# Peptides against a protein of PDB entry 5FRP, part 171

Target 1, 225 residues: chain A of PDB entry 5FRP
Amino acid sequence: VEWTESIPQIIATREDISKELNQALAKTFIDSDPRVRRTSVMIFNKVPVTEIWKNITNKAIYTSLLHLAREKHKEVRELCINTMAKFYSNSLNEIERTYQNKEIWEIIDTIPSTLYNLYYINDLNINEQVDSVIFEYLLPFEPDNDKRVHRLLTVLSHFDKKAFTSFFAFNARQIKISFAISKYIDFSKFLNNQESMSSSQGPIVMNKYNQTLQWLASGLSDSTK

## One batch from the design tools (peptide; made by RFdiffusion4, then SolubleMPNN)

Design b2_p27_1_s3 (from b2_p27_1, 12 letters changed)
Fold by OpenDDE base, seed 4:
Structure b2_p27_1_s3 (fold): chain B 225 residues (1-225), chain A 27 residues (1-27)
Amino acid sequence: as target 1 above (225 residues)
Amino acid sequence: PPVLPTPLEEFNEIVEKLEKEFEEKEK
């Protein structure tokens, strides 16, 4: 653990990370101790993306990072999911595609597919996290239409069949959520109007309001867990 | 009143529907 904690500093300071360091790091990603694995993942958070690409050349490290998205240890898994999504986004923004880094890009380009495939685990906590990282890192809000479309196409271009299916399901769900939120707002406005509440529609809208709230709430993980 | 499926349940239903549709198109 202790030596792994020093790696970010080493990567940041040394231009020539030895083949040996890469090999050692590859081992830490698959270490039996979750703390070691956690520390390994944190390297990708602490070190600038440009330095990671420059110094981490062992493909096994990247593949291992992606594998940790299905880690049994919750904390490591959650950290990994956030880390890999952020790393993907940063890589798209900051790393040019070259012949030299092609092999690493082939792995990194699978991150979106890897993340969307996590929906098939059917775990609410995982789903929420994946939702979050999609909005934050994979398909962030972009006011420029061309950039938004380009990002979308980039993300989709490396999807496997399962990821595509998940993607469509995700979007369909989001539409429903959006609709529910819209209705919630409408119902809230209605209920705040005394004249409307006294109408024959008052009880009906109240019921729909409650149903909408319940539906929205059911999609939220218990934050107390 | 029919309990509206949870967002997760709806997601799963959509997945199942899509999978079925893909299987039917590949035949």
Scores: peptide ipSAE 0.075, ipTM 0.581, DockQ to the pose 0.793
Fold by OpenDDE base, seed 1:
Structure b2_p27_1_s3 (fold): chain B 225 residues (1-225), chain A 27 residues (1-27)
Amino acid sequence: as target 1 above (225 residues)
Amino acid sequence: PPVLPTPLEEFNEIVEKLEKEFEEKEK
């Protein structure tokens, strides 16, 4: 009988602790110190997705997480982008959609759009990172056609107009890159053949080879910067 | 005066608590 009387107190205490926790976390995500913001983002990496959804119920925290993808501090921004993408993928795989978590899902469902909108910044480092997280977390390789289509439809269902445009641009760019790589290989094979190099086409192919290399390199960020 | 934990310290305590709760549930 005594333990049953303690249950409401435990529940009440948990609710109070949860409320205080959410209020504290909401402040840390917008703290002026980038170290505090970094640590806040790391919660989403260190804690299992199921526990995050259970304990973090303040929608402002999730909104703040999304905003950090555009912050000025490079390290925090890069961490946030990876964290958001991973969290989105894990949420799709492990979290059920309920009436109670609907408001949080409305925010989480905008993560793909948020990421694709980063292409408009026109920064090579950001573009490379977004490319990486798309392949790793948003649209990973899936041999099952039904699962692949379902994931794609889920990702696209909450796109704004800009994100949709970026999506098409991304795919078009990937096709162009693949074509350029194929040409690079063909030109390399041609140049490695001594008979071909001595032909009248040798100088022409060499020029095309160099142009292809320059184009491919132009899409890569300088790792030294 | 009890130095109020920095926001970072408070955050770390919360994270640690959540991690412990998770470990206890996996047992």
Scores: peptide ipSAE 0.104, ipTM 0.559, DockQ to the pose 0.011; fails the geometry check
Fold by OpenDDE base, seed 3:
Structure b2_p27_1_s3 (fold): chain B 225 residues (1-225), chain A 27 residues (1-27)
Amino acid sequence: as target 1 above (225 residues)
Amino acid sequence: PPVLPTPLEEFNEIVEKLEKEFEEKEK
């Protein structure tokens, strides 16, 4: 554990990480101790993306990172999901595609598919996290239309069939959520008007308001679980 | 009153529908 904690500093300070370090790191990603795995994932958060690409050349490390998205340990899994999404985004922004890094890109390009496939686990906490990382890292807000389209196409270009299905389902859900939010706002405005509340529609709107709230709330994970 | 499906349930329903559609197109 102790040596793994020093790895980020080593990567940051040394231009050439030895083959040995890569081999050692590959082992730490699959270590039985979740603390070791966590520390390994944190390397990708602490070290600049350019340095990661330069120094981590063992494909197994990247593959292992992606696999941790489905591990049993909640904290490590959650960290991994955030880490890989961020790493993907940073890589797209900062790393050029070359012949030398082609093999690593082949793995990294599967991150979007990996993330969208997590929806099939049917876990509320995972779904919420995936939703979050999609908006934050995979498909962030981009005012430039060309860049936005390019990013979208890049994300979709390596989807498997399940990821595509998940993508469309996600979008459909988002539309519904948006609609529900709009209704919530409308109902709230109505209910805040005393004259409207005293009308025959008051109770009806209140019921719809409550239903809308319940529906929206049902999409939230229990923070205690 | 029919309990509105949760967002997750709706998501799953959409997924299932789309999966069926894809399976039919690959035949």
Scores: peptide ipSAE 0.043, ipTM 0.540, DockQ to the pose 0.848
Fold by OpenDDE base, seed 5:
Structure b2_p27_1_s3 (fold): chain B 225 residues (1-225), chain A 27 residues (1-27)
Amino acid sequence: as target 1 above (225 residues)
Amino acid sequence: PPVLPTPLEEFNEIVEKLEKEFEEKEK
C-alpha cells in the first residue's frame, strides 16, 4: 500500500524534472553563445534516441534544432545537420509512432525537407554535407527492397514542393556524376593505350577527358577552405 | 558567493547524469 502511494509522487517528480529540463534546453538552443548551442545539439548525439523521446517533450526544442541547420556559425550548423539527420534515422528505426508522440513526429518528419531545402543556399560545403547525410542517414543502403522502398516513401511523404524539386535535382546530379565517372574511366583507358593516343581520336579523347575532369572537379568543395 | 550554475552547467550536469544512467543500464 505504501509503495503504491509513492509511485504517483515519483512520476510527478520525474515530470517536474522533465519540465525543468525541457525549459532549460529550450533556452540553450537559442543561446547567443555558439558553444552553448553546440552543446545543446550534442545532446541529441550523446543521449540514446529512446531517452531523448522520453525526456524531451517540448516541441519547441525540436523546432529549434531544425532551425540551427541554417545557423551562421559554421561549426554549429555542420554539427546540427549531421545530428538531425542521424536523429531522424534513429527515430525511424527505434521510435514507435503513438498518439502521444504525434506532435513531435510531425516536426521530426520535416527533417528531410529541412535538409533538402539547404541545397537552395547554393553553398558547396553545405551541399556536400547534405549529400553525405542523405546517403548515410536519410536514404542509407538497404539490401531489403521493401524496407528501402518504405524508407523512401516515408521520407517523401512529408516533402514540401521545394524539397521534391531538390530531391529530383539531387538524383539527376547523381546520375550525371555516375555517368561522368564512367566516361572518365573509359577515357583514361583509351589514353593509356599508346596506339589509341597516336590515332586521330587521341586529341579528341584528351579534350573530352579534360572536360570531364573539370566538370567533376567543379562539383567538389575546396577542401582547403 | 557561490556563483549559481549557469543554465549550461545545469544542462551539462543533466546530460552527464543521463549518460551515466544509460551506461549503467546497459551493464
Scores: peptide ipSAE 0.109, ipTM 0.567, DockQ to the pose 0.011; fails the geometry check

Design b2_p27_1_s4 (from b2_p27_1, 13 letters changed)
Fold by OpenDDE base, seed 3:
Structure b2_p27_1_s4 (fold): chain B 225 residues (1-225), chain A 27 residues (1-27)
Amino acid sequence: as target 1 above (225 residues)
Amino acid sequence: TPVLPSQIEEFNKIVKELEKEFEELEK
C-alpha cells in the first residue's frame, strides 16, 4: 500500500521537473547570445522527435523556434530553417495527432507557411535554402501516389494566401514532375501486363509512356544545370 | 540577464534529463 502512494508523488515530481525544464528552455530560445539560441535549436536535431513532443510541452518554445527563421544572425537562421523543416517531416511521420498535443500541432502545422513566406524576403541564399528543405523534407520524392498526395494535401491544408502563391510560383515544376512520375509508374504497370498490352489501349498507353519519359528527361536535365 | 555560464549549465542539465528519459523509454 505504501508503494502505491509513492508513485503519484514521483509522477508529480517529474511533472514539476518537466515544467521547470520547459521554462528554462523557453528562455534560451530568446537569449540575446546567438550561441545560446543555436544550442537551443540543436536540441531539435539531436533529440528524437518522439521525445521532443513528449518532453517539450511549452508552446512558447515551438513559437520561438519558428520565429528564429527570420532572425538576423545568418548561422542561427540557416540552422533553424533546416531544423524546422526536418522536424515537421519527422513529426508527420512519427507523431500521432491527439487531443493532448493538438495545441502544439497547431503551431507545427504553420511550418510550411513559415518556410514559403521566406521567399518574399527576396534573398537568394534564403531562397536556395528554402528550395532545398522543401525538396528534402516538406515534399520529398515519394513513389507511392497515395502517400505523395496525402503529404501534399497536408502541407497545403494550412497555407496562408502568401504561401500558396509562393508555392505555385516556385514549386509548380516539382509538382508536375511528381505527377509525371506517378503516371510513368502507372503506364509501366499497364505495359507489364500482357493482357493490357494486347488490348486496343496498348498502343495508346505506349505513346503516353514515351511522352512522359521525354518530358521527365527534359525536366531533370534542366535542374542539373 | 542570466550569466551565460549559468544558462549553459541549465541547458546541459535539461539535455541530460531528456537523454535519461529517453533511455528509460527504450527499456
Scores: peptide ipSAE 0.018, ipTM 0.418, DockQ to the pose 0.011; fails the geometry check
Fold by OpenDDE base, seed 4:
Structure b2_p27_1_s4 (fold): chain B 225 residues (1-225), chain A 27 residues (1-27)
Amino acid sequence: as target 1 above (225 residues)
Amino acid sequence: TPVLPSQIEEFNKIVKELEKEFEELEK
């Protein structure tokens, strides 16, 4: 445990973590002591994503991280789920896909599926956590339509069949709502501009706005029942 | 791991469905 706790500092200070360190770290993720496993997971929280990618090159570490999402120890599992989701999001935002990191990306790209597959455990606490991390990290609210769509497509592109099923069951509606909200915002902005309203597009946008509102109202009403 | 053809098909289906829904919203 003490050794593992020092790893974040080591990673932060060293440009090149030795193969030996990676191997040692890989072992900590599968340690019998949940405290060790927890500490190992925390490395991904404490160390900047760029440094993780740079220094943690052993793919076994990443696979082990993902495996901990099904950990029996609740605290470790919960931490892992949150950590991996956040790590995924940060990676998408900050890490470029290169030939050198391809193998790691292949693992990281499975995080969405890994998370969505947790729904099949049929545990309320897990489901709630998965919901939370999905909307916080995987499919966050994004007002920019292009970015939102891109993120969605990125997430979906690596889904297995089970993940797709879960997505449709749990999150598809929410995604639609988010899109509708973004459109609502856009339309509202347009309508608030007098010059835009006086344009030939004004009536068209107004119509779209109304449709969006109606759709939102219908969706929200169903959710409140 | 390479994306399985079945996954691609499912993805394409989802994309088409989403596109359709968005088009309907814009109508």
Scores: peptide ipSAE 0.011, ipTM 0.314, DockQ to the pose 0.036; fails the geometry check
Fold by OpenDDE base, seed 5:
Parts: structure tokens; sequence; C-alpha cells
Structure b2_p27_1_s4 (fold): chain B 225 residues (1-225), chain A 27 residues (1-27)
């Protein structure tokens, strides 16, 4: 009985501690000292993704992480770019989308766009790094065709116009149009399967497909001008 | 997926290490 009565207090205390920690951490991401900012970013590299999602609940921290991609300090920026790409990939692989974490996912889903937008800085070192993280984390090699297609569609579905343009300009050559087309065909076949469309995921996949198609069409039209 | 106690301990250890690093930088 005493143990049961202590549980709510322990939970409340943990929530309070978590809140304080989140507030403190949010401040470190915007600290004037680049060493502090670097250390803050390293949390996302050192701590398992599942623990980060569990313990870091302040959306401002995630937003701040993404902003550091354009950091003036080279070392912090480079670390941040690698970190956010890796974190994105790990999150996609290990974190389920729930109603409770929806707000955080809305931020995390912008990571691909954030990275592709870095091409507009027109810095060769940044471009090289972005290329590297795209192939390592955003669009990694996956032997399963369905998983590859799903990953690609997930990445593309959250692109802004600028990111999409960059994607076609820089990576469309490397991502063999043939691969994208092949995946499009496979996806189309999947959608044409009545059993798959009747599933709860059917409408979601269809929406993603349509968005991807619209973006592809828009991107191709802009490249021909 | 439930977070394992070992994962929590690891997280706490990392957080403490980082806090120590921050304190050293403020000095």
Amino acid sequence: as target 1 above (225 residues)
Amino acid sequence: TPVLPSQIEEFNKIVKELEKEFEELEK
C-alpha cells in the first residue's frame, strides 16, 4: 500500500526533473560558447534514440538542433549535420509514430528538408557532407525493396520546394532515376492491390504517393525550364 | 517498446558526464 502511494509522487518528481532538465538543455543549445553547443549536440550521438525520445520532450531542443545546421562555427555545424541525419534515420527505424509524440515528429520530419536546403549555401565542404549523410543515413542502402521505397517516399513526402529542387539538382543523378522509377512502379503495383488499399495504412500510403508524384512532376517541370 | 532499466542507467550516466563537462566550461 505504501509503495502504491509513492508511485504518483515518484512519477511527478520524475516529470519535474525531466522538465527542469529539458529547460536546462534547451539553454545549452543556444549558448554563446561553441563548446557548450557542441557538447549539447553530442547528447544526440551518445544517447540511444529511444532514450532521447523518452526523456527529451521539449520541442524547442529539437528545433534548436536543426538550427545549428547553419551554425557559423564549422565544427559545431558539421557535427550537427551528421547528428541530425543519424538521429532522423534512427528515429524512423526505432520510434513509432503516436499521438503523444506527434509534435516532435513534425519537427524531425523536417530534417531531410533542412539538410537539402544546405546546398543553397553554396559551400563545397557543406555539399560534400550533405552528400555523405544522405547516402549514409537518409537514403541508406537497404536490400529490401519495399523498405527502400518506403524510406524514399517518407523522405520525399516532407520536402519543401527548395529541398525538392536540390534533390533533383544534386542527388537525382546519383539516385538513378531508374531506381526512383522502379520504386514508383513497385509502389503503384502495391497501391493497385485491393487488399493493400483496404488496410488502415492504405489511405496514408496513397496520400504519400500522390504527394510524391506531385512533387516529382513539379520538379521535372522546373528542371526543363 | 519499454525502456530497459539498463538504458535508463546509461542515459543518466551520459547526462551526468555532460553536465560535468558544462560545469568545467563555465569555469
Scores: peptide ipSAE 0.020, ipTM 0.380, DockQ to the pose 0.013
Fold by OpenDDE base, seed 2:
Structure b2_p27_1_s4 (fold): chain B 225 residues (1-225), chain A 27 residues (1-27)
Amino acid sequence: as target 1 above (225 residues)
Amino acid sequence: TPVLPSQIEEFNKIVKELEKEFEELEK
């Protein structure tokens, strides 16, 4: 009976400790010293995504992380941009959406918009970094078409108007190329199957294959220009 | 405002605790 009575206190103590830790961590993200802010961001790189979601429950921490994407300190900003993109990707892959984590997901779902909005700063270095993290983490190459489409739709579903505009301006062509490549692979697989080629769909697929090749060739030529 | 040594220490403590919790979960 005494043991049972101690459990709520232990749980409460742990919850209190967790709360205090979260509060302390939240303060470090907004610290005036860029070294402290940098170290805070590094937590998201050092700790597995599942543990972060479990232990970091203060939404202010996530909001602060996103805010650091516009940090004046170059090193902190660059680290933050990479970190949030990676964290977003890992979260999509490893974290389920539940009622309990809904509020955090609402913040995390804004990461794509946050990143795409950085294009409006009109800084070449930032643009290059945003391009890099988009292709590495947000919209990586995925051979599975369904997964790729799902990821794309997920990313786009939370875009604000500015993010959509920047998406179409900077990445729409690249996305089209990615889809075209995927189709090319699918068509190539189809064409390599003799049974499929003997079907009524054979000529149709061949035509689509050729069109895709032509489009890719033209797109690649334009990208090299 | 200059970073207080106490803030750095507290941060390091938080990081270590998170790392420890992670290690415990891997056991």
Scores: peptide ipSAE 0.022, ipTM 0.428, DockQ to the pose 0.011

Design b2_p27_2_s1 (from b2_p27_2, 15 letters changed)
Fold by OpenDDE base, seed 5:
Structure b2_p27_2_s1 (fold): chain B 225 residues (1-225), chain A 27 residues (1-27)
Amino acid sequence: as target 1 above (225 residues)
Amino acid sequence: SIKKLLEELLKKARQSAAGLTGKELSE
């Protein structure tokens, strides 16, 4: 009986610790000292993605992480770019989308767009880094066609117009657009087959697909003009 | 290692917060 009374305190303590941690991290991410910001970013590299999602619940932290991709301090920026790309990939692979983490996912889903928007800075070093992280983390080599297509659709589904344009300019050459389109069509056909539509994810994937097609069509039309 | 990092961050955050409050009070 005595151990049951300790559980709420432990939970409360954990919640308190979590709250304090989140508050602290929110501050350290915007600290004036680049070393503090760097250390903050490193948490996302050192802590398993599942633990990050579990313990870091303050939306502002994630927003701040993304913002650091454009900061002036080169070392922090470079670290941030690598970190956020890796974190995005790990999140896609290991974190389920739930109602509880929806708000965080809304931020994380903007990482690809955030990265592609960095091309507009017109910095060669940044461009090279973005290229690197895109191929390493955002759109990694995946032998499974369905997974590859799904990843691509996921990445594209959250693009703004600028990111989409950048994608076509820089990566569409490497991603054989024709191959991607073909695979999307195949995937669509697969999804339209009765068995896959019954999955709860079917409509979501279809929506992403349709959105991607619309974007592709729009992008192609603009390129032909 | 993670624990130490978190503790360090917490410490720095507290110091930063104290510094900000001090500046706000001095402004």
Scores: peptide ipSAE 0.044, ipTM 0.582, DockQ to the pose 0.014
Fold by OpenDDE base, seed 2:
Formats: sequence, structure tokens, C-alpha cells
Structure b2_p27_2_s1 (fold): chain B 225 residues (1-225), chain A 27 residues (1-27)
Amino acid sequence: as target 1 above (225 residues)
Amino acid sequence: SIKKLLEELLKKARQSAAGLTGKELSE
């Protein structure tokens, strides 16, 4: 009987430890020492994505991670850019969207915009890195057309205006626009099927997709002129 | 484990903070 009473305390202790760890990690991400910041970022590389989502629950940590994309320290910045892109991709592949993790997903969904906005810094090295991570992690080659389109739409669905602009300016060539258009019908069908399953986000995604297609079409028309 | 990594990170953070305070006290 005494042992059963200790279990809640142990669980509570673990929860307390988790809270303390999250608080500590939040501080290390903004530490003045770049080595500390680097180590903080490395957690996202060394720990499986599922464990990260499970154990890192403080949204400030994720926000801080994204902020480091503009870090002055080159090594930390470069590491961060690679890390967040990879983390985004892994999250899309392995983490389900739930009510409990909604707030974190809201932050993670901004990673594509965060990355594309780096083009506006007008730094050649940054541009090259962004190109690299987009190709490798954000919009990787996918032979399955449906999966490819789904990933593309997911990425585009959370773009801000600046990200869209940079996307068309820098990476439009990487996306076979013709492929995107040709699969529009299939995508529309897919979205309609998903809308039937999850009512609220479907129309928004469809609208964004249509806007993207229109933008792509307009960009192509301008290039042919 | 993530716990181990976090513990290591905390340790490093504490060391960094201690080093900074030591430098500030020596100046």
C-alpha cells in the first residue's frame, strides 16, 4: 500500500524534472555563449523527433530555435538552419497533429517561411544553404506524385507573402510547375477527400493552393513574355 | 536519452555562467 502512494510522487517528480529541464533549455537557447547555443541546437539533431516532441513542451524553445536562423555567429546559424529544416521534415513525417501539440505545430509550420525569408538577407552563403536545405529536407524529391504534391502544399500552406515571393524568385525552377499544374486535379480530389475527414482546414489549404497555382501561372506568363 | 543530453546541456550552461561570473569578478 505504501508503494502505491509513492508512484504518484515519482510521476510528479518526473514531471517536475521535465518542467525544470524545459525551463533550463529555454535559457540555454538564448545564452550569451555561442557554444551553449550550439549545444542547445544539437539536441534537436541528436534526439529522435518523437522524443523531442514528447519532452520539449515549452513553446519558447521552438521559437528560440527559429530565431537562431538569424544568429550572428555563423556556425550556430548554419547549424540552426540545417537543424530546423531537418526537424521540420521529420516532424511532418513522424508527428501527428493533435490538439495537445497544436501550439507547437503552429510554430513548426512557420519554418518554411522562416527559411525562405532568409533570402532577403541577400547573403550568398545563406542563400546557398537555404537552397540546400530546401532541396534536401523541405521539398525533397519524391517519386510518389501524391506525396510530393501533399508535401508541397503543406509547405506552401503556411507561407507568408514574403516567403511566396522568394519561393517564386529562387526556387520556382526546382518545382516542376507543369507537374504541379498537371496534378492539380488529383490534388483537388485529395483535398476534397481530406476536407470530408477534417472540416476546418481543407478550404484554407485549397485556397492557398489555388493562389499558389495562380502565382505560378502568372510567373510563367511573365517569363514567356 | 534526451534526459542525458539535457543534463549535459545544463552542466555546460552552468559552467559557462560560472566562467563569465569569474571573469567579471577578476576584472
Scores: peptide ipSAE 0.059, ipTM 0.593, DockQ to the pose 0.014
Fold by OpenDDE base, seed 1:
Structure b2_p27_2_s1 (fold): chain B 225 residues (1-225), chain A 27 residues (1-27)
Amino acid sequence: as target 1 above (225 residues)
Amino acid sequence: SIKKLLEELLKKARQSAAGLTGKELSE
């Protein structure tokens, strides 16, 4: 019975340690030394995604991670871009959305927009890296049509206007018309099945669907000329 | 084990900031 009384104290101690760790990590992400910032980013690469979500609870850390995508130090920036894309993909695959992690998900859901907005920097090396992480982590090859469409919709659902424009400008070149049509058909089927769900996200998805359709229509018209 | 890893990484990061010749975590 005495060991059960120690459990709350152990939990409290763990919470205190966790708080200190989060505070320390938040500082290292904004450290003036790029080596310290690099080491901070590496935590997200070396620690399993499930453990990151469990132990890193300070939202400022995730915000700082995303900010490093525009880091002046090339090595840190490149590492950050790869890390955040991979982390996004792993989070989608392994982390459930709960009330407790909602605030963190709100930040993580902006990763696709953050990455696509990097195209506006107009740097060839950055563009190549963004292309690479999009194909590897954000929109990977998926033979299952339903999973592929679901991933695409998830990525697009949180796009800002600039990211959406970049998506159509750059990925439109890579989206073979045939693939786009296939996705359109699958998307239409998916929307028809989801329309039964009166979710607040319905209108947003429909608007994006319409924009995709308009883009496909314009692309098809250009290919037939 | 993961908590320990995080603590070690943070320690290394702090040492790097302090100019202490710590082994880079990538090696």
Scores: peptide ipSAE 0.059, ipTM 0.598, DockQ to the pose 0.015
Fold by OpenDDE base, seed 4:
Structure b2_p27_2_s1 (fold): chain B 225 residues (1-225), chain A 27 residues (1-27)
Amino acid sequence: as target 1 above (225 residues)
Amino acid sequence: SIKKLLEELLKKARQSAAGLTGKELSE
């Protein structure tokens, strides 16, 4: 019975610690020293996403994280871009959307737009990094069609006009290729099944397979030009 | 503990900030 009475105090202490932590972290994200900012960003890399969402509740921290994508300091910027992309992906996979975390999600949902808007800076290094994180974290390869489509729709649903433009300019082709590859793999598996080849659907599948191959071949050839 | 990690990182961040402010004030 005595331990139960201590629980509120412990919870209160945790809340106090959490508040202090959030306040401190909010300051470190906007610190003039890039090393401090870097260290702040690293928290998001080292701490599990579930714990981040639980313990970091100050909106300003997330906003500041996103702002660092345009940081002048190259190392901090690069770290931030990778971090926010990964954090976005992990959040989509592991964090449920609730009423309590709605405000944070509103910020996190802007990460794709934030990243795609970086293409307008017209920096080759930034472009390469954005391409990389999009492929790795935002729109990763997913063999399940429903999941892949859902992810794509989720990403697109919060795009601003500029992000859409960038998306179609740079990444739409990659997505199409990914889909085509997925279909290719499925068809290949189907064709390797002898029983499926003897079915009435065999010729139809083969036709689709050939079309997919032709599309892939044409798409890849254009990218090498 | 994740909490401990956060605290350590914050501590490091604060130390770095304090060190830089000290250097900036000394320049």
Scores: peptide ipSAE 0.061, ipTM 0.606, DockQ to the pose 0.015; fails the geometry check

